Peptides against a protein of PDB entry 2L9B. Designs and how they scored, part 75

Target 1, 91 residues: chain A of PDB entry 2L9B
Amino acid sequence: ANFLSQKFPELPSGIDVNINMTTPAMMISSELAKKPKEVQLKFLQKFQEWTRAHPEDAVSLLELCPQLSFVTAELLLTNGICKVDDLIPLA
Target 2, 91 residues: chain A of PDB entry 2L9B as posed
Amino acid sequence: ANFLSQKFPELPSGIDVNINMTTPAMMISSELAKKPKEVQLKFLQKFQEWTRAHPEDAASLLELCPQLSFVTAELLLTNGICKVDDLIPLA

## One batch from the design tools (peptide; made by RFdiffusion4, then SolubleMPNN)

Design b1_p26_1_s3 (from b1_p26_1, 10 letters changed)
Fold by OpenDDE base, seed 1:
Structure b1_p26_1_s3 (fold): chain B 91 residues (1-91), chain A 26 residues (1-26)
Amino acid sequence: as target 1 above (91 residues)
Amino acid sequence: MDEEVLAMIRELMASMPKASQLVNPL
């Protein structure tokens, strides 16, 4: 845990979800929807490029921040890049 | 990593659920 945090310094760990108001999935969807579509696509493109160039670090980042796996999946689905069936092998 | 992307990751993580409230997909 300390090793991974050293690779990616100053990343927040997240916040507590108020289960009386929302679910974790709804929170992720809502926060991403606040971003303009152009920003969403730019993030996907640059994040994908970085992942291809640094696959070991990408695995480390997603282990440290599993939230980003949900973020990536949500962005792929909402922007019509992937279908739900395409994500089945990842489950 | 591009500083703009890293900044967005930091911003996202500040508003994302804690990992303990998610199923780890890895």
Scores: peptide ipSAE 0.623, ipTM 0.895, DockQ to the pose 0.608
Fold by OpenDDE base, seed 2:
Structure b1_p26_1_s3 (fold): chain B 91 residues (1-91), chain A 26 residues (1-26)
Amino acid sequence: as target 1 above (91 residues)
Amino acid sequence: MDEEVLAMIRELMASMPKASQLVNPL
């Protein structure tokens, strides 16, 4: 395991998307929607708190698991916390 | 990292697309 994997142990790498059936974006949206709203909001809150406390590690994590950037964006949008326009400066 | 957050991340990552299939991953 690389350095980042040591810092964030046993994180799955994800799964292969069958592009004949769906898209990565649709998969993310669908999987997140399966989680109760309270769980979604809890994740956002706790993840936000952690990223504030550990900004460098947060960057490392998002580099290791870029999926989480998409997850965060999706959750912000679907829960009405952010608008698409709000994300443009971050892209 | 808080173990609860880490557990949530692990759970998420188990069902997320591989990074190689994401558009312009970080």
Scores: peptide ipSAE 0.623, ipTM 0.894, DockQ to the pose 0.649
Fold by OpenDDE base, seed 4:
Structure b1_p26_1_s3 (fold): chain B 91 residues (1-91), chain A 26 residues (1-26)
Amino acid sequence: as target 1 above (91 residues)
Amino acid sequence: MDEEVLAMIRELMASMPKASQLVNPL
């Protein structure tokens, strides 16, 4: 196990997407949509709280799991918390 | 990290695309 894996143990690396069947973006959005809104919001709240408290570790996690950046953005947008234009400065 | 949050992340990552198939993240 590498340093980041030790810091965040037992995190899956993700799955292979058959690009002839779907796109990574579609898979992210569809998987998130399967979760109840209350669960989505709970994740956002808890994750943001942790990120504020541990910014350096948050950067490390997002480097290890860049998927989570897309997850966070998608959840913010789909729950009407922010709009696409609000995320442009981060792109 | 809060174990509940970590568990949620684990669950999410199990169904997410591999990083190699994503464009540059935000």
Scores: peptide ipSAE 0.624, ipTM 0.896, DockQ to the pose 0.679
Fold by OpenDDE base, seed 5:
Structure b1_p26_1_s3 (fold): chain B 91 residues (1-91), chain A 26 residues (1-26)
Amino acid sequence: as target 1 above (91 residues)
Amino acid sequence: MDEEVLAMIRELMASMPKASQLVNPL
């Protein structure tokens, strides 16, 4: 296990997407949409609170799990919290 | 990190694409 995996143990690395059937982005969107809205919002709120309190660890986590950046963006967009244009400056 | 958030992250990551199939935003 690398340093980041040691810092955040027992996190799955993800799964292989069958590119003949879908795209990674579509899979992220689809999987998140399966979650109840209240669960989506709870995750977003608690995750953001944690990242504010632990910015250094948050960077490490997002390096280990870049999927979570896409998750956060998707949740912000689909719940109407921001628009695509609002994310452009963050790129 | 509190256990609730960590559990949610674990659950999410179990169904997310591998990082190699995504652009690293950092």
Scores: peptide ipSAE 0.624, ipTM 0.896, DockQ to the pose 0.623

Design b1_p26_1_s4 (from b1_p26_1, 10 letters changed)
Fold by OpenDDE base, seed 1:
Structure b1_p26_1_s4 (fold): chain B 91 residues (1-91), chain A 26 residues (1-26)
Amino acid sequence: as target 1 above (91 residues)
Amino acid sequence: EDEEVLAMIRELMASMPKASQLVNPL
């Protein structure tokens, strides 16, 4: 048991990507694209609100689940909210 | 309403690659 899992119970660790079929980046992109635009925007809105209300927990979550950083970046780009150049300072 | 966003996160993570196959962006 660890402290982070206590903060976020029942959080899946993810799945193994078959590298003969796809890449992790392609998998993230394709899974997000399956979701309606309305659902994508709803997630961004709710996640932003939660992050503002719980900044310390948000940092912990993103450290525990780096997948969510990729998800957030992908959704921001594909929905035209920011450009690739806007993400450069984060690299 | 934290439960909704946390539920969405859990659902997302069920279909995401394991962290070991990603570069840590932090």
Scores: peptide ipSAE 0.671, ipTM 0.905, DockQ to the pose 0.657
Fold by OpenDDE base, seed 3:
Structure b1_p26_1_s4 (fold): chain B 91 residues (1-91), chain A 26 residues (1-26)
Amino acid sequence: as target 1 above (91 residues)
Amino acid sequence: EDEEVLAMIRELMASMPKASQLVNPL
């Protein structure tokens, strides 16, 4: 356990990617695509609200779980909320 | 409220790749 694990209890670390079968990016895209659109949008809404209310904790969470940055970007793109050009300055 | 989004995050993270296999976006 680390400091952030206390703030975010029971937070899974993720799973190992079998590089012979897929890539981490493909896994993220595939898993997100399994979720209904309404669930995807609900996550974005709730996560956005939480981030606004807890900006410092949000930064800490994204450092602890960089997966969530990829998740957020993927959901924003696939749901047409932003485009690739909007993310270029962040790279 | 916060508990709901944190639960969603936990659920997501259960199926995501480990951080060690991702490029750090921050």
Scores: peptide ipSAE 0.672, ipTM 0.906, DockQ to the pose 0.665
Fold by OpenDDE base, seed 4:
Structure b1_p26_1_s4 (fold): chain B 91 residues (1-91), chain A 26 residues (1-26)
Amino acid sequence: as target 1 above (91 residues)
Amino acid sequence: EDEEVLAMIRELMASMPKASQLVNPL
């Protein structure tokens, strides 16, 4: 296993999206919406705590899995924690 | 604590699009 795999073992790379049927953005949105709100909020809280404790590892993870940036943004928006305008500086 | 969030991440990633199909995040 490479260095990143050692840090984050058994991390899936994701799935292929048939763009004739849906978009990657829609897939992210729909999969997250399947989770109970309490689970969504729990993830946000735990992920933030982990990121604060492991900032360098968090950067590595987000580089390896840019999906998680979309996930985090989507959850913040759909749960009314922030607005799109709040994320503009990060784009 | 760390193992729990990492497990959640693994679960999420199993149903997410591959990175090659994503554009810039919001």
Scores: peptide ipSAE 0.672, ipTM 0.905, DockQ to the pose 0.751
Fold by OpenDDE base, seed 2:
Structure b1_p26_1_s4 (fold): chain B 91 residues (1-91), chain A 26 residues (1-26)
Amino acid sequence: as target 1 above (91 residues)
Amino acid sequence: EDEEVLAMIRELMASMPKASQLVNPL
Protein backbone atom coordinates (compact mmCIF):
# COMPACT_ATOMS: atom_id res chain seq x y z
CA ALA B 1 0.00 0.00 0.00
CA ASN B 2 1.13 3.53 -0.75
CA PHE B 3 1.56 6.25 1.84
CA LEU B 4 -1.90 7.68 1.28
CA SER B 5 -3.47 4.26 1.64
CA GLN B 6 -1.69 3.88 4.94
CA LYS B 7 -2.88 7.27 6.10
CA PHE B 8 -6.42 6.71 4.88
CA PRO B 9 -6.98 2.97 5.06
CA GLU B 10 -9.86 1.19 3.36
CA LEU B 11 -10.98 4.14 1.28
CA PRO B 12 -13.29 2.97 -1.47
CA SER B 13 -12.37 4.10 -4.95
CA GLY B 14 -15.99 4.78 -5.79
CA ILE B 15 -18.15 3.30 -8.48
CA ASP B 16 -18.50 3.65 -12.20
CA VAL B 17 -21.35 5.88 -13.25
CA ASN B 18 -23.31 4.82 -16.28
CA ILE B 19 -23.35 8.10 -18.14
CA ASN B 20 -26.27 6.92 -20.19
CA MET B 21 -28.42 6.92 -17.07
CA THR B 22 -27.05 9.73 -14.94
CA THR B 23 -24.10 12.05 -14.43
CA PRO B 24 -21.49 11.97 -11.70
CA ALA B 25 -22.83 15.27 -10.39
CA MET B 26 -26.37 13.97 -10.25
CA MET B 27 -25.18 10.84 -8.52
CA ILE B 28 -23.40 12.86 -5.87
CA SER B 29 -26.44 15.05 -5.37
CA SER B 30 -28.87 12.16 -5.11
CA GLU B 31 -26.71 10.11 -2.75
CA LEU B 32 -26.25 13.06 -0.44
CA ALA B 33 -29.95 13.85 -0.52
CA LYS B 34 -30.64 10.36 0.80
CA LYS B 35 -28.91 11.29 4.02
CA PRO B 36 -30.85 13.09 6.73
CA LYS B 37 -30.06 16.77 7.06
CA GLU B 38 -28.73 16.06 10.52
CA VAL B 39 -26.17 13.65 9.06
CA GLN B 40 -25.24 16.10 6.33
CA LEU B 41 -24.58 18.86 8.81
CA LYS B 42 -22.72 16.50 11.11
CA PHE B 43 -20.38 15.58 8.29
CA LEU B 44 -19.72 19.21 7.46
CA GLN B 45 -18.99 20.01 11.07
CA LYS B 46 -16.72 17.03 11.67
CA PHE B 47 -14.94 17.40 8.36
CA GLN B 48 -14.32 21.07 9.02
CA GLU B 49 -12.86 20.31 12.42
CA TRP B 50 -10.67 17.54 11.05
CA THR B 51 -9.45 19.70 8.19
CA ARG B 52 -8.52 22.46 10.58
CA ALA B 53 -6.58 20.02 12.74
CA HIS B 54 -4.93 18.23 9.82
CA PRO B 55 -4.56 20.71 6.97
CA GLU B 56 -1.81 18.86 5.12
CA ASP B 57 -3.59 15.54 5.41
CA ALA B 58 -6.77 17.22 4.26
CA VAL B 59 -5.06 18.42 1.10
CA SER B 60 -3.72 14.93 0.47
CA LEU B 61 -7.14 13.43 1.02
CA LEU B 62 -8.85 15.85 -1.34
CA GLU B 63 -6.24 15.15 -3.98
CA LEU B 64 -6.80 11.44 -3.55
CA CYS B 65 -10.57 11.78 -3.31
CA PRO B 66 -11.71 14.80 -5.30
CA GLN B 67 -15.24 13.49 -4.74
CA LEU B 68 -15.08 15.02 -1.31
CA SER B 69 -14.66 18.50 -2.72
CA PHE B 70 -17.83 18.01 -4.72
CA VAL B 71 -19.55 16.58 -1.67
CA THR B 72 -18.57 19.54 0.45
CA ALA B 73 -19.66 22.06 -2.15
CA GLU B 74 -22.97 20.29 -2.68
CA LEU B 75 -23.73 20.13 1.01
CA LEU B 76 -22.87 23.78 1.54
CA LEU B 77 -25.16 24.80 -1.30
CA THR B 78 -28.09 22.51 -0.58
CA ASN B 79 -28.13 23.43 3.09
CA GLY B 80 -28.03 27.13 2.27
CA ILE B 81 -24.74 27.67 4.04
CA CYS B 82 -23.13 29.37 1.07
CA LYS B 83 -24.07 30.65 -2.36
CA VAL B 84 -22.71 29.67 -5.74
CA ASP B 85 -20.86 32.97 -5.86
CA ASP B 86 -19.02 32.00 -2.70
CA LEU B 87 -17.55 28.96 -4.44
CA ILE B 88 -16.27 30.79 -7.50
CA PRO B 89 -13.00 31.90 -5.89
CA LEU B 90 -12.30 28.28 -4.96
CA ALA B 91 -12.82 26.90 -8.45
CA GLU A 1 -13.00 12.19 16.97
CA ASP A 2 -10.92 11.66 13.85
CA GLU A 3 -12.09 8.09 13.40
CA GLU A 4 -15.71 9.16 13.23
CA VAL A 5 -15.19 11.55 10.34
CA LEU A 6 -12.91 9.09 8.58
CA ALA A 7 -15.62 6.46 8.88
CA MET A 8 -18.12 8.89 7.39
CA ILE A 9 -15.71 9.56 4.55
CA ARG A 10 -15.33 5.85 3.85
CA GLU A 11 -19.08 5.46 3.80
CA LEU A 12 -19.51 8.39 1.44
CA MET A 13 -16.82 7.18 -0.90
CA ALA A 14 -18.52 3.81 -1.26
CA SER A 15 -21.38 5.47 -3.12
CA MET A 16 -19.50 8.22 -4.94
CA PRO A 17 -18.39 8.24 -8.56
CA LYS A 18 -14.84 7.20 -9.27
CA ALA A 19 -12.38 10.07 -9.40
CA SER A 20 -11.71 9.43 -13.08
CA GLN A 21 -15.19 10.69 -13.83
CA LEU A 22 -14.73 13.96 -11.95
CA VAL A 23 -12.68 17.07 -12.52
CA ASN A 24 -9.90 17.34 -9.97
CA PRO A 25 -10.45 20.63 -8.15
CA LEU A 26 -6.90 20.70 -6.78
Scores: peptide ipSAE 0.673, ipTM 0.906, DockQ to the pose 0.642

Design b1_p26_2_s1 (from b1_p26_2, 15 letters changed)
Fold by OpenDDE base, seed 3:
Structure b1_p26_2_s1 (fold): chain B 91 residues (1-91), chain A 26 residues (1-26)
Amino acid sequence: as target 1 above (91 residues)
Amino acid sequence: SSFETPKLKEALKKFVEERRELEKLE
């Protein structure tokens, strides 16, 4: 959403993942691939640091924008930070 | 967490499954 792009400018604009979407991974991966790898990693670093410093606000943000969880997961996978099997216990 | 509801949990499951299939095509 526009709100996410304003708060985290490293994110592509217009990211909106509906929980009933047929191909969420395909959509997210294609949008995120438009950003350079260094920008993707910068977002992950900033988001991680902000989450650690503001855990309550982070929870509220994820409740407001649940699509952010999918974005974060895709970035972790694409950049080799974790494996897809690491996400299975969370689903 | 935010995925405590059945709908969100299933959505994440679909995401993971789709992502795995994409990697198989790689």
Scores: peptide ipSAE 0.337, ipTM 0.767, DockQ to the pose 0.337
Fold by OpenDDE base, seed 2:
Structure b1_p26_2_s1 (fold): chain B 91 residues (1-91), chain A 26 residues (1-26)
Amino acid sequence: as target 1 above (91 residues)
Amino acid sequence: SSFETPKLKEALKKFVEERRELEKLE
């Protein structure tokens, strides 16, 4: 019953990614792949709209839950919206 | 931004590198 699960029900429950995790990409990829593509795209749409409408809250949320950045990146990659090289300048 | 801290930037770098390697295996 946390905020993320309520706001973004398309996300798999119980995803816990910390910055010290050994293989975050593998774990995230595996969990997200269990969701249908339409659900993945729906999340991206909702998240995009929400971040655009609430940029200040989006920054706060991503600082509080940096795992959302990893989730978003994975979904962008898996659905062919961007390439890995597009993420390199952000690191 | 949320990745301005060195530790978060390193975490993202690690993620990107891991993801690149995963794509090479596919």
Scores: peptide ipSAE 0.348, ipTM 0.773, DockQ to the pose 0.353
Fold by OpenDDE base, seed 4:
Structure b1_p26_2_s1 (fold): chain B 91 residues (1-91), chain A 26 residues (1-26)
Amino acid sequence: as target 1 above (91 residues)
Amino acid sequence: SSFETPKLKEALKKFVEERRELEKLE
C-alpha cells in the first residue's frame, strides 16, 4: 500500500476495490474519472514504464494487488487506447 | 497470460462484461 501510493500517486487513495465486489468496473470508472485526463495518462505512462523496467516485480505486484489490472484496463478503455474486446484474450 | 489463476481469470471476465454493459448505457 505504501509502495503504491508512493510510486503511483495518480491513483485514487482511500478506496478499497477488491476483485470480487459486485460492480468493480463501475466503482473503478467512477473513481478514476475524478482525475484529470492528463493525470490518468500519466499513470498509464508511469505504470507501463515501470512494468517494462521491472517485469519480475510487476508480476509480484499484480499478484498482491490484482486490482491494478482492472485500473489499467479501465484507463485504457476510457482514454480510447483499446476496446473492451481487446481485454478478452487477457482473461 | 496476465490472469493465470482461475480466480483472477473469472474476475476479469466479470469486469469485461460489466464494462461492456456500461458502454451500452452511454
Scores: peptide ipSAE 0.333, ipTM 0.769, DockQ to the pose 0.363
Fold by OpenDDE base, seed 1:
Structure b1_p26_2_s1 (fold): chain B 91 residues (1-91), chain A 26 residues (1-26)
Amino acid sequence: as target 1 above (91 residues)
Amino acid sequence: SSFETPKLKEALKKFVEERRELEKLE
């Protein structure tokens, strides 16, 4: 939690997002939409660069914080970077 | 397929389906 807030301050904090909650997409989309587009894109860029530079750490982080994958997916969708159908092969 | 853990795969499927339905309602 502290690592994410320090490395990626663009992320909303204080919300309960887990893989077992009901309607996770609605909850995540509403919270992320409160951030300006510039901040959303900045997070994606930083996360992409960090993942490329530290692939082994990125895998470990996503295993420990699976909700981060849902956040990333939502940001890709809302910013028109990918389509919903592009996420199907990942499931 | 990116998530090998069955629980994570099921969660992602639910997320994608919900997100697809939300777009249809807009």
Scores: peptide ipSAE 0.320, ipTM 0.762, DockQ to the pose 0.348

Design b1_p26_2_s2 (from b1_p26_2, 17 letters changed)
Fold by OpenDDE base, seed 2:
Structure b1_p26_2_s2 (fold): chain B 91 residues (1-91), chain A 26 residues (1-26)
Amino acid sequence: as target 1 above (91 residues)
Amino acid sequence: PKFSTPKLKEALKEFVEALRKLEELK
């Protein structure tokens, strides 16, 4: 009934992270690293295309799900597409 | 966005399982 469920019904709800074993950021980094490079780049490409087509929805999504901003930044950095200094102004 | 804020840290806790199924946004 909310914005996320209406606009992104395919998005899973997620689970809590066991903070005694790891941190959320560590888990995200490790999960991303398990994906093939082709999948990582495809995600970035599709997200870029989608944000161009739906800029207002993209802003709303990123406000509600700051996790996705972290994912995007991590993928840009680990694939050598951006440097840290390139992303600081956008954080 | 601020990647080190308490808000982001807490939000990230819920998102790990979603990442396992997410390959693209539509």
Scores: peptide ipSAE 0.020, ipTM 0.490, DockQ to the pose 0.055; fails the geometry check
Fold by OpenDDE base, seed 4:
Structure b1_p26_2_s2 (fold): chain B 91 residues (1-91), chain A 26 residues (1-26)
Amino acid sequence: as target 1 above (91 residues)
Amino acid sequence: PKFSTPKLKEALKEFVEALRKLEELK
């Protein structure tokens, strides 16, 4: 197994989407919106805690799966935790 | 993180289906 599968075995495999029909960002936003608010907030909490506890692994994960940065930003914005201007310096 | 980089935009394609299969963190 490659590093990603070995280190993060619970991360499911993705599948390509037809970008001619919609943007990946729109689809991700749509999928996130299907999750209950309590689940969204729980993810943010757990991911934050995990990132603090395992910063080196977090960097590796985000380098290999930069999608998670987008996911996290989207959840912060849609739940009113951050403003767009708050995240610009990080982008 | 660079939200608008070509690398991120390309990576988002495959992550859509992955999100559907993600389980809630325990």
Scores: peptide ipSAE 0.040, ipTM 0.518, DockQ to the pose 0.056
Fold by OpenDDE base, seed 1:
Structure b1_p26_2_s2 (fold): chain B 91 residues (1-91), chain A 26 residues (1-26)
Amino acid sequence: as target 1 above (91 residues)
Amino acid sequence: PKFSTPKLKEALKEFVEALRKLEELK
């Protein structure tokens, strides 16, 4: 079994993106913006807690799903938790 | 106990440092 299926059994299959019509980044940003602020912050909270408790798994997850780094950065910025300068060291 | 939205926002500022530490592990 792969790491994702083992650690995240509820993870759904991905969907293909027609990059000639829209970019993956735009799709992610659009979908995130549809969620209430409370839901966005809840995600960040859970991810933070999980990352602290399971740093090795967190590294593996972010390597396998680099789009999750974009999600996290987007949510931190749009919710006013971070400024762009705060995230530069992670680029 | 669950944080209110404002309390949660403040707590999440700690996430910046957590991410930096994670980057160091990679």
Scores: peptide ipSAE 0.039, ipTM 0.496, DockQ to the pose 0.035
Fold by OpenDDE base, seed 5:
Structure b1_p26_2_s2 (fold): chain B 91 residues (1-91), chain A 26 residues (1-26)
Amino acid sequence: as target 1 above (91 residues)
Amino acid sequence: PKFSTPKLKEALKEFVEALRKLEELK
């Protein structure tokens, strides 16, 4: 099995999304907004902890799944944890 | 790191569907 299958065996497979009036970025932002605030913050906390414990896997994951970088940035911004200027060097 | 627009676009589409599937399990 590949990296994703081994590390995240319960992760559901994604499928193509029909795009009409919204871009993929807009759609993902909308889906995130549907999650309760406590769930959003819990994700950020767990992701931070996991990244610290498994830095090599974290790098590989973010390289293979660039969408996760966008998700993380979006959650940081929408929850007022970071400002746009804070993320410019990481873009 | 920066990613090409086509690659990012496709990756985001897949991720949106993954999020929906996760929600169905709850």
Scores: peptide ipSAE 0.035, ipTM 0.528, DockQ to the pose 0.055

Design b1_p26_2_s3 (from b1_p26_2, 16 letters changed)
Fold by OpenDDE base, seed 5:
Structure b1_p26_2_s3 (fold): chain B 91 residues (1-91), chain A 26 residues (1-26)
Amino acid sequence: as target 1 above (91 residues)
Amino acid sequence: RTFETPKLKEALKEFVEALRELKALE
């Protein structure tokens, strides 16, 4: 009965990260890199649209799942959309 | 919304600004 289960009932379970072998950031970067560029860009587009349509939920989601901020930043950087300096305010 | 790369990149830069605003609300 938490926010995530309520708003995203079909959200899959996460996986554990072996912190002895990798970090969450490394894991995220690796998994993102497995996705085709078209999928990455589509995600960014859909996330943008969703955020605009549901700003209150977006704030809550990003607070509960700060990983998504990293995901977004990573995709923006790796796809050459932004430079590091552009994302400093998000850190 | 178009999937043209140049326009998408510009739109996503605007999204970064939106994210900054969201971050400021946290």
Scores: peptide ipSAE 0.054, ipTM 0.529, DockQ to the pose 0.038
Fold by OpenDDE base, seed 1:
Structure b1_p26_2_s3 (fold): chain B 91 residues (1-91), chain A 26 residues (1-26)
Amino acid sequence: as target 1 above (91 residues)
Amino acid sequence: RTFETPKLKEALKEFVEALRELKALE
């Protein structure tokens, strides 16, 4: 059985990125920037709480969706919560 | 604003440490 389908039944299919036109990082940053700051911060808070409550699922999720680490880092940086040096150990 | 309090920011920095721990467990 697919872990993502079981734990996150409403997770949509992803899309391909035309790497000749843009980078995945650029695309992610662009999409995140469309969300209000309040929404971004709420996501971080909820993700923190969920991770603490479900550490094993969090590990599995990050393994299957490593781009989520980038998402989290981007939001932490752009909202002034962390500096780049704070995230180096996660690289 | 609720999501921008110093308390929450510090908690999120702590979350970074938690993520580091999770990465180490992988």
Scores: peptide ipSAE 0.050, ipTM 0.511, DockQ to the pose 0.037; fails the geometry check
Fold by OpenDDE base, seed 2:
Structure b1_p26_2_s3 (fold): chain B 91 residues (1-91), chain A 26 residues (1-26)
Amino acid sequence: as target 1 above (91 residues)
Amino acid sequence: RTFETPKLKEALKEFVEALRELKALE
């Protein structure tokens, strides 16, 4: 019934992060590192296309899931697409 | 599609600009 459920019906419920063992950022980084480079780049491409097609939904999504901003930033950095300075305005 | 092209990387840099604009709307 909420935005996420409506727009992403197959979205997993997520898992609780054990903050005594790791941080959300570390967990995200670990999971992303398991993905092949091609998959990472494909995600960025598709996310770009989606956000351009649905800017209002993209804003809502990023507000509800700020983790996604971290995902995007990390993928851009680790794949050499952007430098840290390029993303500072997004902070 | 080839996902490791200079063209895609440039497009993704433009995406950063788009994200900046989106954040400005928040």
Scores: peptide ipSAE 0.052, ipTM 0.519, DockQ to the pose 0.037
Fold by OpenDDE base, seed 3:
Structure b1_p26_2_s3 (fold): chain B 91 residues (1-91), chain A 26 residues (1-26)
Amino acid sequence: as target 1 above (91 residues)
Amino acid sequence: RTFETPKLKEALKEFVEALRELKALE
């Protein structure tokens, strides 16, 4: 029932967002910007590697946490790794 | 820049595939 708890027992529960004050996308972007560039790139690298090694788990994770898709796309764009055209299917 | 969660979810498979195709970060 809870893939996240099973596969990632140390994962924090997260927090709700007051959609009247901000949006999840805005919150995510803000939090990402607080991380050093090196940390952002390291996350992308590790996530990419993990995705390659565990594609089924990756799909399940992203289905349950679509926020991570936004995170990844945002980081790819803001760090100049991808161009907008590369992510058109997600736009 | 903003993304809609439903749109990203709909493209989940394609997204995962794209991640695998990206060149490794250095």
Scores: peptide ipSAE 0.060, ipTM 0.574, DockQ to the pose 0.077

Design b1_p26_2_s4 (from b1_p26_2, 17 letters changed)
Fold by OpenDDE base, seed 2:
Structure b1_p26_2_s4 (fold): chain B 91 residues (1-91), chain A 26 residues (1-26)
Amino acid sequence: as target 1 above (91 residues)
Amino acid sequence: PTFETPRLREALAEFVKARRELEALK
């Protein structure tokens, strides 16, 4: 598969859509919600650790795969780690 | 709202950094 699927198997497959569109965003959110909470948290943990260890690669990845920014933000919000008000200025 | 901005990417990086710093204090 691709890098994301191999490195982070907790992610749903086929997340390659325009995250600025309502329908694709809703679709991604729905697919994420199908994963158990433990799997969602595991992704966040792994992504955090990887980002910490490879900050330059993480920046490049988020530029190449902007949908991953949405995924990360969505999981931070839905798992109560971040507040909506924290992300509003960034959206 | 959009999740495809340099600012968001930087914010996520800072989030990770902040969590790392908090963990280091423990």
Scores: peptide ipSAE 0.043, ipTM 0.520, DockQ to the pose 0.041
Fold by OpenDDE base, seed 3:
Structure b1_p26_2_s4 (fold): chain B 91 residues (1-91), chain A 26 residues (1-26)
Amino acid sequence: as target 1 above (91 residues)
Amino acid sequence: PTFETPRLREALAEFVKARRELEALK
């Protein structure tokens, strides 16, 4: 078991990132959609709390597991917590 | 997002790009 599945059991397994971001995005969106909304929100809460408590570890984790960034973004958008307009300035 | 890191912010830009491509396929 990887760190993600152990620390955040709410996440589906098998998330990967390749040179084409579209394919990973499709996969992530599909797998996350299979989880109940309550599970999705619980992950966001736990991840938020963990990142605040361990900011340096969070940076390292996101570098080690870049797919987690896509997971976070997808859940923020699909649950209406973040707007697409909030992300546009990042591009 | 309320818990962004520098790495996350950079990745979100790539995610937005991917999302736009996905939306175009619908």
Scores: peptide ipSAE 0.031, ipTM 0.510, DockQ to the pose 0.369
Fold by OpenDDE base, seed 4:
Structure b1_p26_2_s4 (fold): chain B 91 residues (1-91), chain A 26 residues (1-26)
Amino acid sequence: as target 1 above (91 residues)
Amino acid sequence: PTFETPRLREALAEFVKARRELEALK
């Protein structure tokens, strides 16, 4: 958790690892939408670069923090980088 | 989708391939 805050300060604070993706997903989506587009894209860029440099750690992080899967998917969708059809087969 | 499957978690680590579209939106 401290790693995420330090490495990716663009993320909204207060995302609980223990929450599920039902109504909490709506809350996360709302918090993400409060961030400027440039901040959202900056997170994606930084996370992408870190993932390239540390692919195994990235997988482990997504397992440790499952909310990041939703966050990343949501940002990809809302910014028009991916379509829903691109992600549905993965979910 | 709830985006909590192991496959999605692993697959999203591969989104480094989407760099071109990310840059195009700047």
Scores: peptide ipSAE 0.046, ipTM 0.500, DockQ to the pose 0.077
Fold by OpenDDE base, seed 5:
Structure b1_p26_2_s4 (fold): chain B 91 residues (1-91), chain A 26 residues (1-26)
Amino acid sequence: as target 1 above (91 residues)
Amino acid sequence: PTFETPRLREALAEFVKARRELEALK
């Protein structure tokens, strides 16, 4: 068990993929969508709270696990928390 | 629109860092 699976069990297993490729990204999106919305929102809430409490560790984690950035963005978008236009300037 | 995960990763990391810095100024 790794840190992500232990701390954020809401995440799908096997998330470590080549996120620079379209197919892996699509797979991640699909797996995330299989989770109940309440689970998705719970992850976002926990991750937001954790990043506030551990900002330096959060930066390191996002660098170490770029798939987590994709996960976060995907969940923000699919749950209507932010719009695509909100993220376009960032990526 | 283009969604680039590496840049998003960097942006999110910078966002977290910036938030920390802003909080430190309070």
Scores: peptide ipSAE 0.034, ipTM 0.508, DockQ to the pose 0.061

